# Ledger of designs, part 96: peptides against a protein of PDB entry 5CWW

Target 1, 194 residues: chain A of PDB entry 5CWW
Amino acid sequence: VPKLQGPFDFDLNPEDEQDDEVELKDIYVIGEKPRVADLMRGEEEELEMMKEDQHNGLSLNIICLLSTSGQVKICLDIDGVEAQWLPPRSKNKRLFAPPPEPPSLLTFQTFDTLKPAEVTPDGWPMFSEDATSPYSFYVTHPAGITYISLTPWVFRLESELQSDSEAGTEFRIDLLAKGQGSERDRIFTQTRTQ

## One batch from the design tools (peptide; made by RFdiffusion4, then SolubleMPNN)

Design b2_p23_7_s4 (from b2_p23_7, 7 letters changed)
Fold by OpenDDE base, seed 5:
Structure b2_p23_7_s4 (fold): chain B 194 residues (1-194), chain A 23 residues (1-23)
Amino acid sequence: as target 1 above (194 residues)
Amino acid sequence: RTEELAKKLAELADRRKAERKAA
């Protein structure tokens, strides 16, 4: 039986965000691209075709959180949360190991998709996928639709994670963290017919 | 916040490099 995982702790949450004040409405998960080397241990011929595609993803799960206010939080699973199954009820009263520390998600970026005047208490923002890219998605709200793309930083981050060079890595990561570079474009705005 | 974020990402990069060197 799959084990229910959570709650997750959010590392580096913005200080001004009281976790208790953010009502989450939706979650969007972008799974890590499997390391072809780990999947293809038996199929060498398909490995060459997938090597070209390997450069096109992040080796981390991305967890996107959407609040009622239209705030998007982009979190990275640095620890690599794996699916867990309930251990078989072995009768051995193993000493209550302290409950494992809840896995933490690293808050990479937080931004708004709605203007303050568009926020409603009964809002129901939702994520939807972009069929053209795994690292792009839409936020749909009654007030409008916002396109979001993580591509401006995802590939740069992966390049640093895959690089064997130590030179300049810290500097480039600092620039990445400061720029955060997610694309955000309001593609539709609902006109209130008065 | 940004400095701590950069630090954690750098630590991750270093960990990944170490894992590749050990493999």
Scores: peptide ipSAE 0.610, ipTM 0.945, DockQ to the pose 0.808; fails the geometry check
Fold by OpenDDE base, seed 1:
Structure b2_p23_7_s4 (fold): chain B 194 residues (1-194), chain A 23 residues (1-23)
Amino acid sequence: as target 1 above (194 residues)
Amino acid sequence: RTEELAKKLAELADRRKAERKAA
């Protein structure tokens, strides 16, 4: 049985957002790309085919959060939170280890998908995947559909994480942090039927 | 906020580099 994980602390959450004010409606997780080396430990033959389809993904989990207001938060799992499974019921009363410090997620970006006039109390925005890219998705709301792509920064960030060069890394990361660069495109807007 | 974000990402990059050098 999968263990319920949380609560998560959000690092670098915008100061103006009181935790009590943001009602979360949906979560979308983009899993980290498995390290090719870790996959290769078992199957030598499939090694060659997977080299070409190196969809260069991020070596971090991305957690996207969606609020009732259509606000999206893009969070990065820097600490590498692994899926935890409930330990098998071994009868040994293991000493209550102090509750592990709640894992922290790094808030990379926050943005809105709805205009203030489109926000409704009964609004139910939802994430949906994009079959064409693991780093793109849709936010669907009764008012409209917004396409989101993380590709403008994901590959650049991964390049920095994989780089053996120390030269210029800090500068390029600073540019990434300032630019953030997620693509947002409203692909559909519901016309108010009079 | 962006400066702190950059710092944390840089620290991550450094950690990853160190891990690769130790392997």
Scores: peptide ipSAE 0.610, ipTM 0.945, DockQ to the pose 0.813; fails the geometry check
Fold by OpenDDE base, seed 2:
Structure b2_p23_7_s4 (fold): chain B 194 residues (1-194), chain A 23 residues (1-23)
Amino acid sequence: as target 1 above (194 residues)
Amino acid sequence: RTEELAKKLAELADRRKAERKAA
């Protein structure tokens, strides 16, 4: 039986966000691409095809959170939260193991998909996947549909994570952190027929 | 916030590099 995981601690959550004020409506998870080297201990030929695909993926899980207000929070699973299964009811549960530190998610970026005037108390924004890219998705709300793409920074981040050189890494990561260049495009707006 | 974010990402990069060197 899968173990219920959480609560997650949100590291670097914006100070102005009172945790109690953000009602989450949806979650979208972009799983890490498996390290081909770990999967392909055996078959060399499949390695080459997967290498091309590997260049396009992040070796971190991305957790996207969506609030009632249309706020999107992009979080990175730096700790590598693994699927936990309930241990078989073995009687010798050391009851006194300190609860494992709650897994932390690193808040990478927070942004809005709705204008203040579009926010409704009964709004139910939802995520939906983009079939063309694992790092792109849509936020659907009664007011409109917003396309979001993480591709502008995902590749750059992965390049730093895979780099064998320390030269310039800090600088490039600093630029990445400051830039937070997720693409946002309102592809549809519901015209209120007054 | 951005400085702390950068720091944590840099630490992650360093950890990943260390893991690759140990392998």
Scores: peptide ipSAE 0.612, ipTM 0.945, DockQ to the pose 0.807; fails the geometry check
Fold by OpenDDE base, seed 4:
Structure b2_p23_7_s4 (fold): chain B 194 residues (1-194), chain A 23 residues (1-23)
Amino acid sequence: as target 1 above (194 residues)
Amino acid sequence: RTEELAKKLAELADRRKAERKAA
């Protein structure tokens, strides 16, 4: 049986956003691409196919959170939270282990998909996938549809994570952090039929 | 915030680099 995971702590959450103030409506998870080290156990042919796939994705899980207000929060799983299974009901391991520190998600970016005038108390924004890219998705709200793409920074970040060079890494990461670079485009706006 | 974000990402990059060198 899958173990319910959470709660998660949000690291570097915007100061103006108390976590308690954000009513979440949806979650969209972009799973990490398998690591080369995990691929070394495969057959050579699988290794080649997987190497090609690794170059096309981030070696981190991305957790996207969507609020009632249409706020999107992009979080990175730096710690590598894995799927956990309930231990078999074997009686005795009262692992009195102190509750493991709740896993932390790193808040990479927060942005709005709705204008203030479009926000409604009963709004129910939802994520939907983009079939053309694992790092692109849509936010659908009664007021409109917003396309979001993480591709601009995802590939750059992965390049830094895979780089053996120390030269310029800090600088490039600083640029990533400052620019964040997610694409956001309102592709549809519902015309209020007055 | 952005400086702290950059720092954490840099630390991650360094950790991954170290892991690859150790393998």
Scores: peptide ipSAE 0.611, ipTM 0.945, DockQ to the pose 0.805; fails the geometry check

Design b2_p23_8_s2 (from b2_p23_8 with A1M K6I E7K K19R E22A)
Fold by OpenDDE base, seed 2:
Structure b2_p23_8_s2 (fold): chain B 194 residues (1-194), chain A 23 residues (1-23)
Amino acid sequence: as target 1 above (194 residues)
Amino acid sequence: MEEERIKKLAEKLAELVKRRKAE
């Protein structure tokens, strides 16, 4: 039986966001792609399939959170939260292991998909995938649809993670953190029929 | 406040990169 994981602690959460005030409505998880080094240890057949998929994804899990207000929070799983299974009911010692420290997620970016006037108490925004890219998705709300792409910074971050050189890494990471580079485009807006 | 957060973000990402390269 899968163990429920959470609550997650958010590292580097915006100071203005009281965690208690953000009602989450949906979660979108982008699983990590295996590292090339890990692929080299695997079956040769999987290596050939991945060579054709030139889209080297990020070697980190990305967790996107969506609030009632249409706020999207992009979090990175730096520590590698693994799926936990409930220990088999074997009879022996409930090792009261101290509850493992709750997994932490690194808050990479937070942004809104709705204008303040579009936020409704009964609003129910939802994620949906983009079939063309694992790092692109849509946020659908009665007020409109927003396209989001993480591709620009995902590529850059993965490039740094896979680089053999330390030269310039700090500088490029600084630029990445400052720019954050997620694409956001409102592709549809529902006209309020007055 | 956001600038400090971004600075810390960069630091954590840089540390991640270093850790991955050491592996």
Scores: peptide ipSAE 0.591, ipTM 0.937, DockQ to the pose 0.811
Fold by OpenDDE base, seed 4:
Structure b2_p23_8_s2 (fold): chain B 194 residues (1-194), chain A 23 residues (1-23)
Amino acid sequence: as target 1 above (194 residues)
Amino acid sequence: MEEERIKKLAEKLAELVKRRKAE
């Protein structure tokens, strides 16, 4: 049986966000793609299959959080939170190991998908996947639909993670952090029939 | 405030990259 994981701590959360004020409504997880280096250690057959997946996704899990207000938080799992399983009911009272430090997620970016006037107390924004890209998704709300793509920075970050060269990495990472580069586009707005 | 956060973000990402290259 899968173990429920959480709560997660958010590292580098925006200072203006009090965790207590953000009511989360939905979560969208983009699972990590295997690292090319890890694939190289596998059987040659797995390597051939993955070469065809030219779009080497990010070798990090991405956790997207959506609030009632339509705020999206993009978090990175840097530490590699693995799925935990409930320990088999073995009788051994494992000594109260200090509760493992709660896993932390790195807050990469936070942005709104709704205008202040569109936010309603009973709002129910939801994530939906984009079948064409694992790093793109939609936020649907009664007020409208917002397309989000993480592809621009995901590609760059993965390139750095897979690069054998250290030259310029710090500079490119700095640019990546400053630019963030997530695409956000309101593709539909519901006209309030007065 | 945001600039400092971004700086720290860059540092953490850079550290991640370094760790991955050392593996």
Scores: peptide ipSAE 0.592, ipTM 0.937, DockQ to the pose 0.819
Fold by OpenDDE base, seed 3:
Formats: sequence, structure tokens, C-alpha cells
Structure b2_p23_8_s2 (fold): chain B 194 residues (1-194), chain A 23 residues (1-23)
Amino acid sequence: as target 1 above (194 residues)
Amino acid sequence: MEEERIKKLAEKLAELVKRRKAE
């Protein structure tokens, strides 16, 4: 039986965010792609050739959270949260080890998809996939549809994770963190019938 | 506030990169 995981702590969450004001309504998970180094362990010569083709994904899970207000939070699973299963019902009362510290997610970016005037009490924004890209998706709300793409930074981050050299890594990571660079485009707006 | 958050974000990402290279 699969074990339900959570709650998660958010590392580097915005300080101005009031937890009581953010009601989460949906979640969108982009699973990690395996690292070439892990797949090609023992084949050093083929590893160098495949590094060029590894622009296919990020070797980290990305967790996107969506609030009632249309706020999107992009989180990175740096520690590698794995699927857990309930232990078989053995009659032995295993002394409950203290619950492990809740896993943490790194808050990469937070942004809004709705204008304040578009937020409604009964609003239920939802994620939907983009069939053309695993790192792009839509936020659908009765007020409109927003396209989101993580591609501007995902491949740059993966390039650093796969690099053999430390030269310039700190500088490029600083630029990545400052720029963040997720694309956000409103592709449809419903005209309020006044 | 956001500038300091971004600085810490960069530090954590840099640490991750270093860890992955050591594996």
C-alpha cells in the first residue's frame, strides 16, 4: 500500500507570504529525468558523447503549486523525495521511531496568473499539461488561460548539474537565480459579461 | 528581502551542483 507523503516544508519561501492567505487548490509534478552518469556507469567513452544530448530534462523533480488566487509556486526537490510504502502489517508494535523531519522543498519562484480583479471566492484554477513540452503547462481559470514555460532556466540548471568543471558555475548560478526566467503568457481572457 | 532570498537560493543551488559533481 502506498504511503501518503507530506506535509512538506518550503525552504526560502517568500517572507511576505501569509500562510493563511494561500489556499492551495492544485499540484503539478514534473518528474526528474535520469542522469546520464547514472545510466552509463562504466562506459566513460559513451558518456562524453551523450552529454550533448542530455538537454532532454532536469535531474530534479519540480513541484508546482497553485492557489485559489491563481498564484503559482515553483519548487525544486533537491533532496530527492522517493515513493514510500506502508510496512507490511507485522504484529510487532515497532516502537514508533520519532517521525523523521518533514521533507523540504526549495522555493525557486512565485508568481501570479490572475489579476486581483479576476480572483473570485469560488475560483478553482487548475493545471493542465502541454502535450508539446514536459516543462510547459497551462493554468486554466474561468477568467482566462495562462501559458507557463520553465524551459528558459531548466536546461541551464541541468547544464550546471552535469558539468565536469566548477569554473564559472557560481557566477552562472547567480545569474540563473536572479533571472529565474519562467515564461508567463495570458493566451485567453474571458470577457466579463457586465 | 527578495535580494537576500535570491542570494540564498543561489548558494543552495551551487551547493547542489558541488554535491552532484562529488557523486
Scores: peptide ipSAE 0.591, ipTM 0.937, DockQ to the pose 0.812
Fold by OpenDDE base, seed 1:
Structure b2_p23_8_s2 (fold): chain B 194 residues (1-194), chain A 23 residues (1-23)
Amino acid sequence: as target 1 above (194 residues)
Amino acid sequence: MEEERIKKLAEKLAELVKRRKAE
């Protein structure tokens, strides 16, 4: 039985967001791609085909959260939250381990997919995948559909994570954090038929 | 407020990169 994980703490959450005010409606998880170093432990023949694909992913889990208002929160799993399984009910060891500190997610970016006038109390925005890219997805709402792509910063971040050189890393990370750079494009807007 | 958050974000990401390189 999978262990219920959470609550998660959101590190660097926007100060204006009271956790209690944001009603989450959907979650979209982009699983980490294996690190190049971890792939080197595999059989040599599969390694060559994977090398081309190795440049196409982030070695971190990305957790996207969607609110009723159409707000998207992009979080990074820096600590590597692994799926925890309930230990087999062995009888006696009530090791009252202090509850482990809740895992923290790093809030990378927060943005809206809806205009204030499009937000409805009964609105139910949902994530859907993009078949063409694991780092792109759609937010569907009655008011419209928004395309989102994380590719502009994902590949830059991964490049830093895999780089052997420390030279310029701090500067490039600063630029990445300042730019954030997720693409957002409203591809469909529902016209109110009067 | 956002500028300070971004600064801290950059610091945390930089620390992550350093940790990954040390492993």
Scores: peptide ipSAE 0.595, ipTM 0.938, DockQ to the pose 0.813

Design b2_p23_8_s3 (from b2_p23_8, 6 letters changed)
Fold by OpenDDE base, seed 4:
Structure b2_p23_8_s3 (fold): chain B 194 residues (1-194), chain A 23 residues (1-23)
Amino acid sequence: as target 1 above (194 residues)
Amino acid sequence: MEEERIKKLAEKLAELVRRRKAE
């Protein structure tokens, strides 16, 4: 049985966001793709199949959080939170090791998918995947549907993670952080029947 | 405030990249 993981601490959370004020309604996880370097250590046959999957996904887990207000928070799992399994019921009362520090997620980006006037107390935004891209998804709300794509910065970040050269990395990462580059498009807006 | 956060974000990402290259 998978162990429930969390709570997670959010590193670099926006100062204006009091964690207590954000009511989360949904979570969308984009699992890390195998590192090219790790793939190279595998059997040659697996290497050929992965080379064709040109979409070298990010070698980091991405955790997307959605609030009642339609706020999306994009977090990166930098530390590589591994799936924890419930310890086998081994009889040994392992001494209460201090609970491991809760894993931290790096808050990459936060943005709204709803206009203030569209936010309702009973609103229930939800994530849904995009079948065409693992790094794109939708936020659905009674007021409308927003398409989100992380592909622009995911690709760039992974390129840096896989690069053999350090030349210009700091500069490109700085640009990445400043630009963030997630696409956000309202693809549908519900017409309020007056 | 956001600018400082972004700066720290860049630093953390850069550190991540460095760590990955050292592995």
Scores: peptide ipSAE 0.595, ipTM 0.939, DockQ to the pose 0.814
Fold by OpenDDE base, seed 5:
Structure b2_p23_8_s3 (fold): chain B 194 residues (1-194), chain A 23 residues (1-23)
Amino acid sequence: as target 1 above (194 residues)
Amino acid sequence: MEEERIKKLAEKLAELVRRRKAE
């Protein structure tokens, strides 16, 4: 039986966003792909299939949060939060161990999918999958549909995580953080029937 | 504010990269 986890803290959340003001409507989780080193321990057959998938995914979980206002928050699980199952692992933690710090997510990027005029208090934005890419998805709202792709920065970040060289890493990471590189495109807008 | 946040983000990501390379 899976154990309910949370609450999570958000590291580097935008200061202008009070957590209490953001009503979340949906969550979209992109699970980490196994690291190449972990793949080498797996079945050879899965290795061949992943070699053909030229796009090695990110070795981090990505948590996307969607608010009533159509705001998308993209968070990275840097600490590697694992699923917990009942019964909880043996309490052999020493009686005096401080309670584990709550897990934190790193807020990578925040952006809107709706125009201010499209935001409604009773809005129900939802995530939907893109079958063509694990790092692309849609945000659907009565006002329209927005395509989102994390692919541009995901592969760059993974490249740095897998790189054996430290040369230029800091500079490339700085550019990645500044650019944030998510693609966002409104593919459909609902015309108000006059 | 956002510039400082981005700077901290870069630092945290760089630290992550360093940790992964040390493993």
Scores: peptide ipSAE 0.595, ipTM 0.938, DockQ to the pose 0.824
Fold by OpenDDE base, seed 1:
Structure b2_p23_8_s3 (fold): chain B 194 residues (1-194), chain A 23 residues (1-23)
Amino acid sequence: as target 1 above (194 residues)
Amino acid sequence: MEEERIKKLAEKLAELVRRRKAE
């Protein structure tokens, strides 16, 4: 049985967002791609096929959160939240271990997919995957469909994570953080039939 | 407020990169 994990703390959450005010409706998780170093432990033949794919993902889990208002929050799992299983009923319940500090997610970016006039109390936005890219997805709402792509920054961040040199890293990371650069495109808008 | 958040974000990401290179 999977151990219930949470609550999660959001590091660098926007100051104006009271955690209690954001009603979450959906979660979309993009699992981390294996690190190049971890791939070296596999059989040589699988290594060649994976070399082409090695540059195609982020070595971090990405957690996307969607609110009733159509707000998307992109979070990074920097600490590596691993799936925890309930420990086998070992007799020695260390009853008094302080609860481990809740894992924190780093809030990378927050943006809206709906206009204020499109937000409805009964609205139920949902995530859906893009079959063409693991780092792209859709937000569907009665008002419309929004395409989102994390590709513009994901590969840049991964390049820094895999780089052998520290030269220029700080500068490039600064640009990445300032730009954030998730693509957002409304591909469909429901016309109100008058 | 957002500018300061972005600055801290950059710092945390840079630290992540440093940690990964040290492993």
Scores: peptide ipSAE 0.596, ipTM 0.939, DockQ to the pose 0.818
Fold by OpenDDE base, seed 2:
Structure b2_p23_8_s3 (fold): chain B 194 residues (1-194), chain A 23 residues (1-23)
Amino acid sequence: as target 1 above (194 residues)
Amino acid sequence: MEEERIKKLAEKLAELVRRRKAE
């Protein structure tokens, strides 16, 4: 039986955001891709790597959170949160090890997909995948549909994670953090029938 | 406030990169 994980602590959450005020409506998880070094160990993995488009995905899990207001929070799992299972009911009273510290997620970016006037109390935005890219998705709301792509910074971050050289890494990471670089495009807006 | 957050973000990402390279 899967163990319920959470609550998650959000590291570097925006100061203006009170966690208790943000009502989450949906979650979108982009699983990590194995590192190239890990892929080179098996012939089958090499074959899969050759078949998988040359786009080495990010070697980190990405957790996207969507609020009622259409706010998207992009979080990185830098600690490597693993799926946990309930221990088998073995008769031995395993001393309840103190619950491990709640896992933390690194808040990379937060942005809105709705204009303030489009936010409704009964709004129910949802994520949907983009079949063409694992790092792109849509946010659907009655007011409209927003396309989001993480590809620009995902590629850059993974490049740094896989780099053998430290030269210039700090500078490029600084630029990445400042620019963030997620694409956001409103592809459809519902016309308010007055 | 956001600038400081971004600075800390960069630091954490840089640390992540360093950690991954040390493995």
Scores: peptide ipSAE 0.596, ipTM 0.938, DockQ to the pose 0.805

Design b2_p23_8_s4 (from b2_p23_8, 6 letters changed)
Fold by OpenDDE base, seed 5:
Formats: sequence, C-alpha cells, structure tokens
Structure b2_p23_8_s4 (fold): chain B 194 residues (1-194), chain A 23 residues (1-23)
Amino acid sequence: as target 1 above (194 residues)
Amino acid sequence: MEEERIKKLAKKLAELVEKRKAE
C-alpha cells in the first residue's frame, strides 16, 4: 500500500508570494532522468538508447504547480523524493524516531499564464502533457491555452549538475537562473462571445 | 529581493553538485 507523503516545504519562494494566497489547482511532475554516472552502472543497452537521445534530461524531479490564477511554479526536487510504501506490520515497536523532516522543494521559477483580466475566482486551469517532449506541457484555462517549455534551461542546468569543474559552478547556475526562463506561448485565446 | 533569491538558489544547487561528486 502506498504511503501518503507530504506536506512538502517550499524553499526560496518569491518574497512577494505568500503561500496562503496561492490556491493550487493542479500538479505536473516530470520525472528525473538517470544521471550519467548511474547509467554507466546500468546495462550497456540503456546507454545506447540514451546516446540516441541528443539531450539528456534533468537528473532531478521537476514539480510544476498551477494555481487558480494561472500561476505556474517550477520546483526542483533536490532531496530525491521517492515513492514510499507502508512498512510491513512488523510488531517491533521501534522507538518512534522523530518523523524525518519533510522534504523541501526548491522553487526555481514562477510565472503567469493568464492576464489579470482573465483570472476568475472559479478558474480551473489544468496541465496537460506534450507528447513530443517530456519537458514541454500545456496549461489549459477557460480563457486560453498556453504552451510551456523548460528546454531553454533544463539541459544547461543538467550540464552544470554533471560538471566535473568545481570552479564557477555557482556563478554559472546564477547566470542560468537569471537568464532565459521557460518558454511561454499563448497558442489559443477564447474569444468572449458577447 | 529576486537577485538574492536566485543567489541562494544557485548556492543550493552548487552544493548539490558538490554532494553528488562526493558520492
């Protein structure tokens, strides 16, 4: 039986954002790709398949959160949260170790998919996958559909995560985070039939 | 504010890189 996990803490949220002000409507998870080092331990066949994929994905889980207002929050799982199962009912009253601290998600980026005038209190934005890329998806709202792609930064971030160079890593990541964010393109807008 | 947030973000990710190298 799966174990219920959470709550999760959010680290490095924007200062102007209060957690209590954001009503979440949907979640989209992009699973981590194996690290190059982990692949080298695997079967040669998996290495050959990944060599054909021109771009190695991020070796971190990405958690995308969507609010009623159409705000998307891109979070990185730096702790490596894995699915947990209920321990078998072994009778041994192991001393209640304090519950482990809840894992934290690192807020990488936050952006809006709706204009202020499009936001409604009863809005129900939803994520949907892009079949052509694991790092692209859509946000559907009654006001319109927005295409989102993480490709502008995800592969560069992975390059830094896999870099053997200790020098300048923090600086390059800082520049990356300040640079080109996620691609965001409104592909459809619902015309209000007057 | 955002610049400091990003600086902290970069630091945490850099720390992760170092942690992974030590493994």
Scores: peptide ipSAE 0.565, ipTM 0.934, DockQ to the pose 0.685; fails the geometry check
Fold by OpenDDE base, seed 4:
Structure b2_p23_8_s4 (fold): chain B 194 residues (1-194), chain A 23 residues (1-23)
Amino acid sequence: as target 1 above (194 residues)
Amino acid sequence: MEEERIKKLAKKLAELVEKRKAE
């Protein structure tokens, strides 16, 4: 039986945003792709297949959070949260180890998918996947549908995560984060029939 | 404010890269 995980701490949230003020409605998880280094420990055949996939996804889990207001928060799991299973019912009194520090999610980006006038108290925005790309998805709301793609930065970030270059990594990541954010396009707007 | 946040973000990610190289 899978173990319920959480709560998670959010790190590097925008200063103007308080987590307690955000009512979350949906969560979308993009699982990490295996790290090239981890693949090198596997069979040579798997390594060859992954080298050919020039578009290896991010070696970090991405957690997307969606609020009632249509705000999307893109978070990175830098701690590498793995699926946990309920311990087998073995009576061994696990020593009350202090509860491990809750894993932190690193807030990469926050943006809105709705205009202020489209926000309703009873809004129920939802995520849906894009079958054509693991790093693209949709936010659906009664007011409209927004396409989101993380591809403008995710592959570049992975390149930095996998780079052997020690010099300038922080600088390049800083530029990356300041540069092109996620693609966000309203693909459908519901016309209120008056 | 946002620029400082991004700078911290970049630092943390860079630290992650270093950790991964050390493993």
Scores: peptide ipSAE 0.565, ipTM 0.934, DockQ to the pose 0.684; fails the geometry check
Fold by OpenDDE base, seed 2:
Structure b2_p23_8_s4 (fold): chain B 194 residues (1-194), chain A 23 residues (1-23)
Amino acid sequence: as target 1 above (194 residues)
Amino acid sequence: MEEERIKKLAKKLAELVEKRKAE
């Protein structure tokens, strides 16, 4: 039986966002790709195939959160949260070790998919995957559909995560985070039939 | 400020890189 995980602590949220005020409507998880070092433990043939696919995704889980207002929060799992299963009901009531500290997510980026006038109290935006890319998805709301792609930064971030150079890593990541954000494109807008 | 937030983000990610190299 899957174990319910959470709550998650959000680290580095924007100062203007009170976490308690954001009602989440949906969650979208992009699983981490294996690190090159982990691939080195496999067969050389698998390693070569994975190297040719230069599109090795990010070696971090990405957690996307969607609020009622159409706000998307892109979070990075730096702690490596794994799926947990409930222990089989074996009779030995082992004293529950104190629950481990809740995992923290790093808020990488936050952006809106709706205009203020499109936000409704009963709004229920939802994520949907893009079958053509693991790092692209859609946000669907009654007001419209927004295409989102993380590709402008995800591969560059992975390059930094795999870099052998210690010098300047922090600086380059800082520039990356300040630079080009996620691609966001409204592909459909519902015309209000007045 | 957003700039300070990003600076902290970059620092934490850089620390992760160092941690992974030590493993």
Scores: peptide ipSAE 0.565, ipTM 0.934, DockQ to the pose 0.672; fails the geometry check
Fold by OpenDDE base, seed 1:
Structure b2_p23_8_s4 (fold): chain B 194 residues (1-194), chain A 23 residues (1-23)
Amino acid sequence: as target 1 above (194 residues)
Amino acid sequence: MEEERIKKLAKKLAELVEKRKAE
């Protein structure tokens, strides 16, 4: 049985966001891809095929959060949260170890998919996957459908995460995060039938 | 405000890179 995990701490949230103000409606998880160094420990034949896949994904889990207002929050799992299973019913009452500190999710980006006039109290935005890309997805709301892609930054970030450079990494990541964010494209807008 | 947030973000990610190199 999967273990319920949480609460998660959201680190580096925008200052304007009070935790109590954002009603979350959906979560979308993009699993981490193997690190290049970890791939090198595998069979040589699988290594050649993966080198040709020019688009090595991010070696971090990405957690996307969606609010009732259509706000999307992109978070990075820097602690490497793995799926946990309930321990087998071992009779040994493990001494109450202090609950481990909750893992922190690093807020990378926050953006809106709806205009203020499109936000409704009963709105139920939902994530859906893009079958053509692991780093793209859709947000569906009664007002419309928005395509989102993380590809403008995810591969560049991975390049920095895998960099052998001892210097300048922080600076380059700073520039990356300040640069082009996630792609957003409203592919459908519901016309208000008068 | 956002610039300082991003600066901290970059720092934490850079620290992660260093941690991974030490492993």
Scores: peptide ipSAE 0.566, ipTM 0.934, DockQ to the pose 0.684

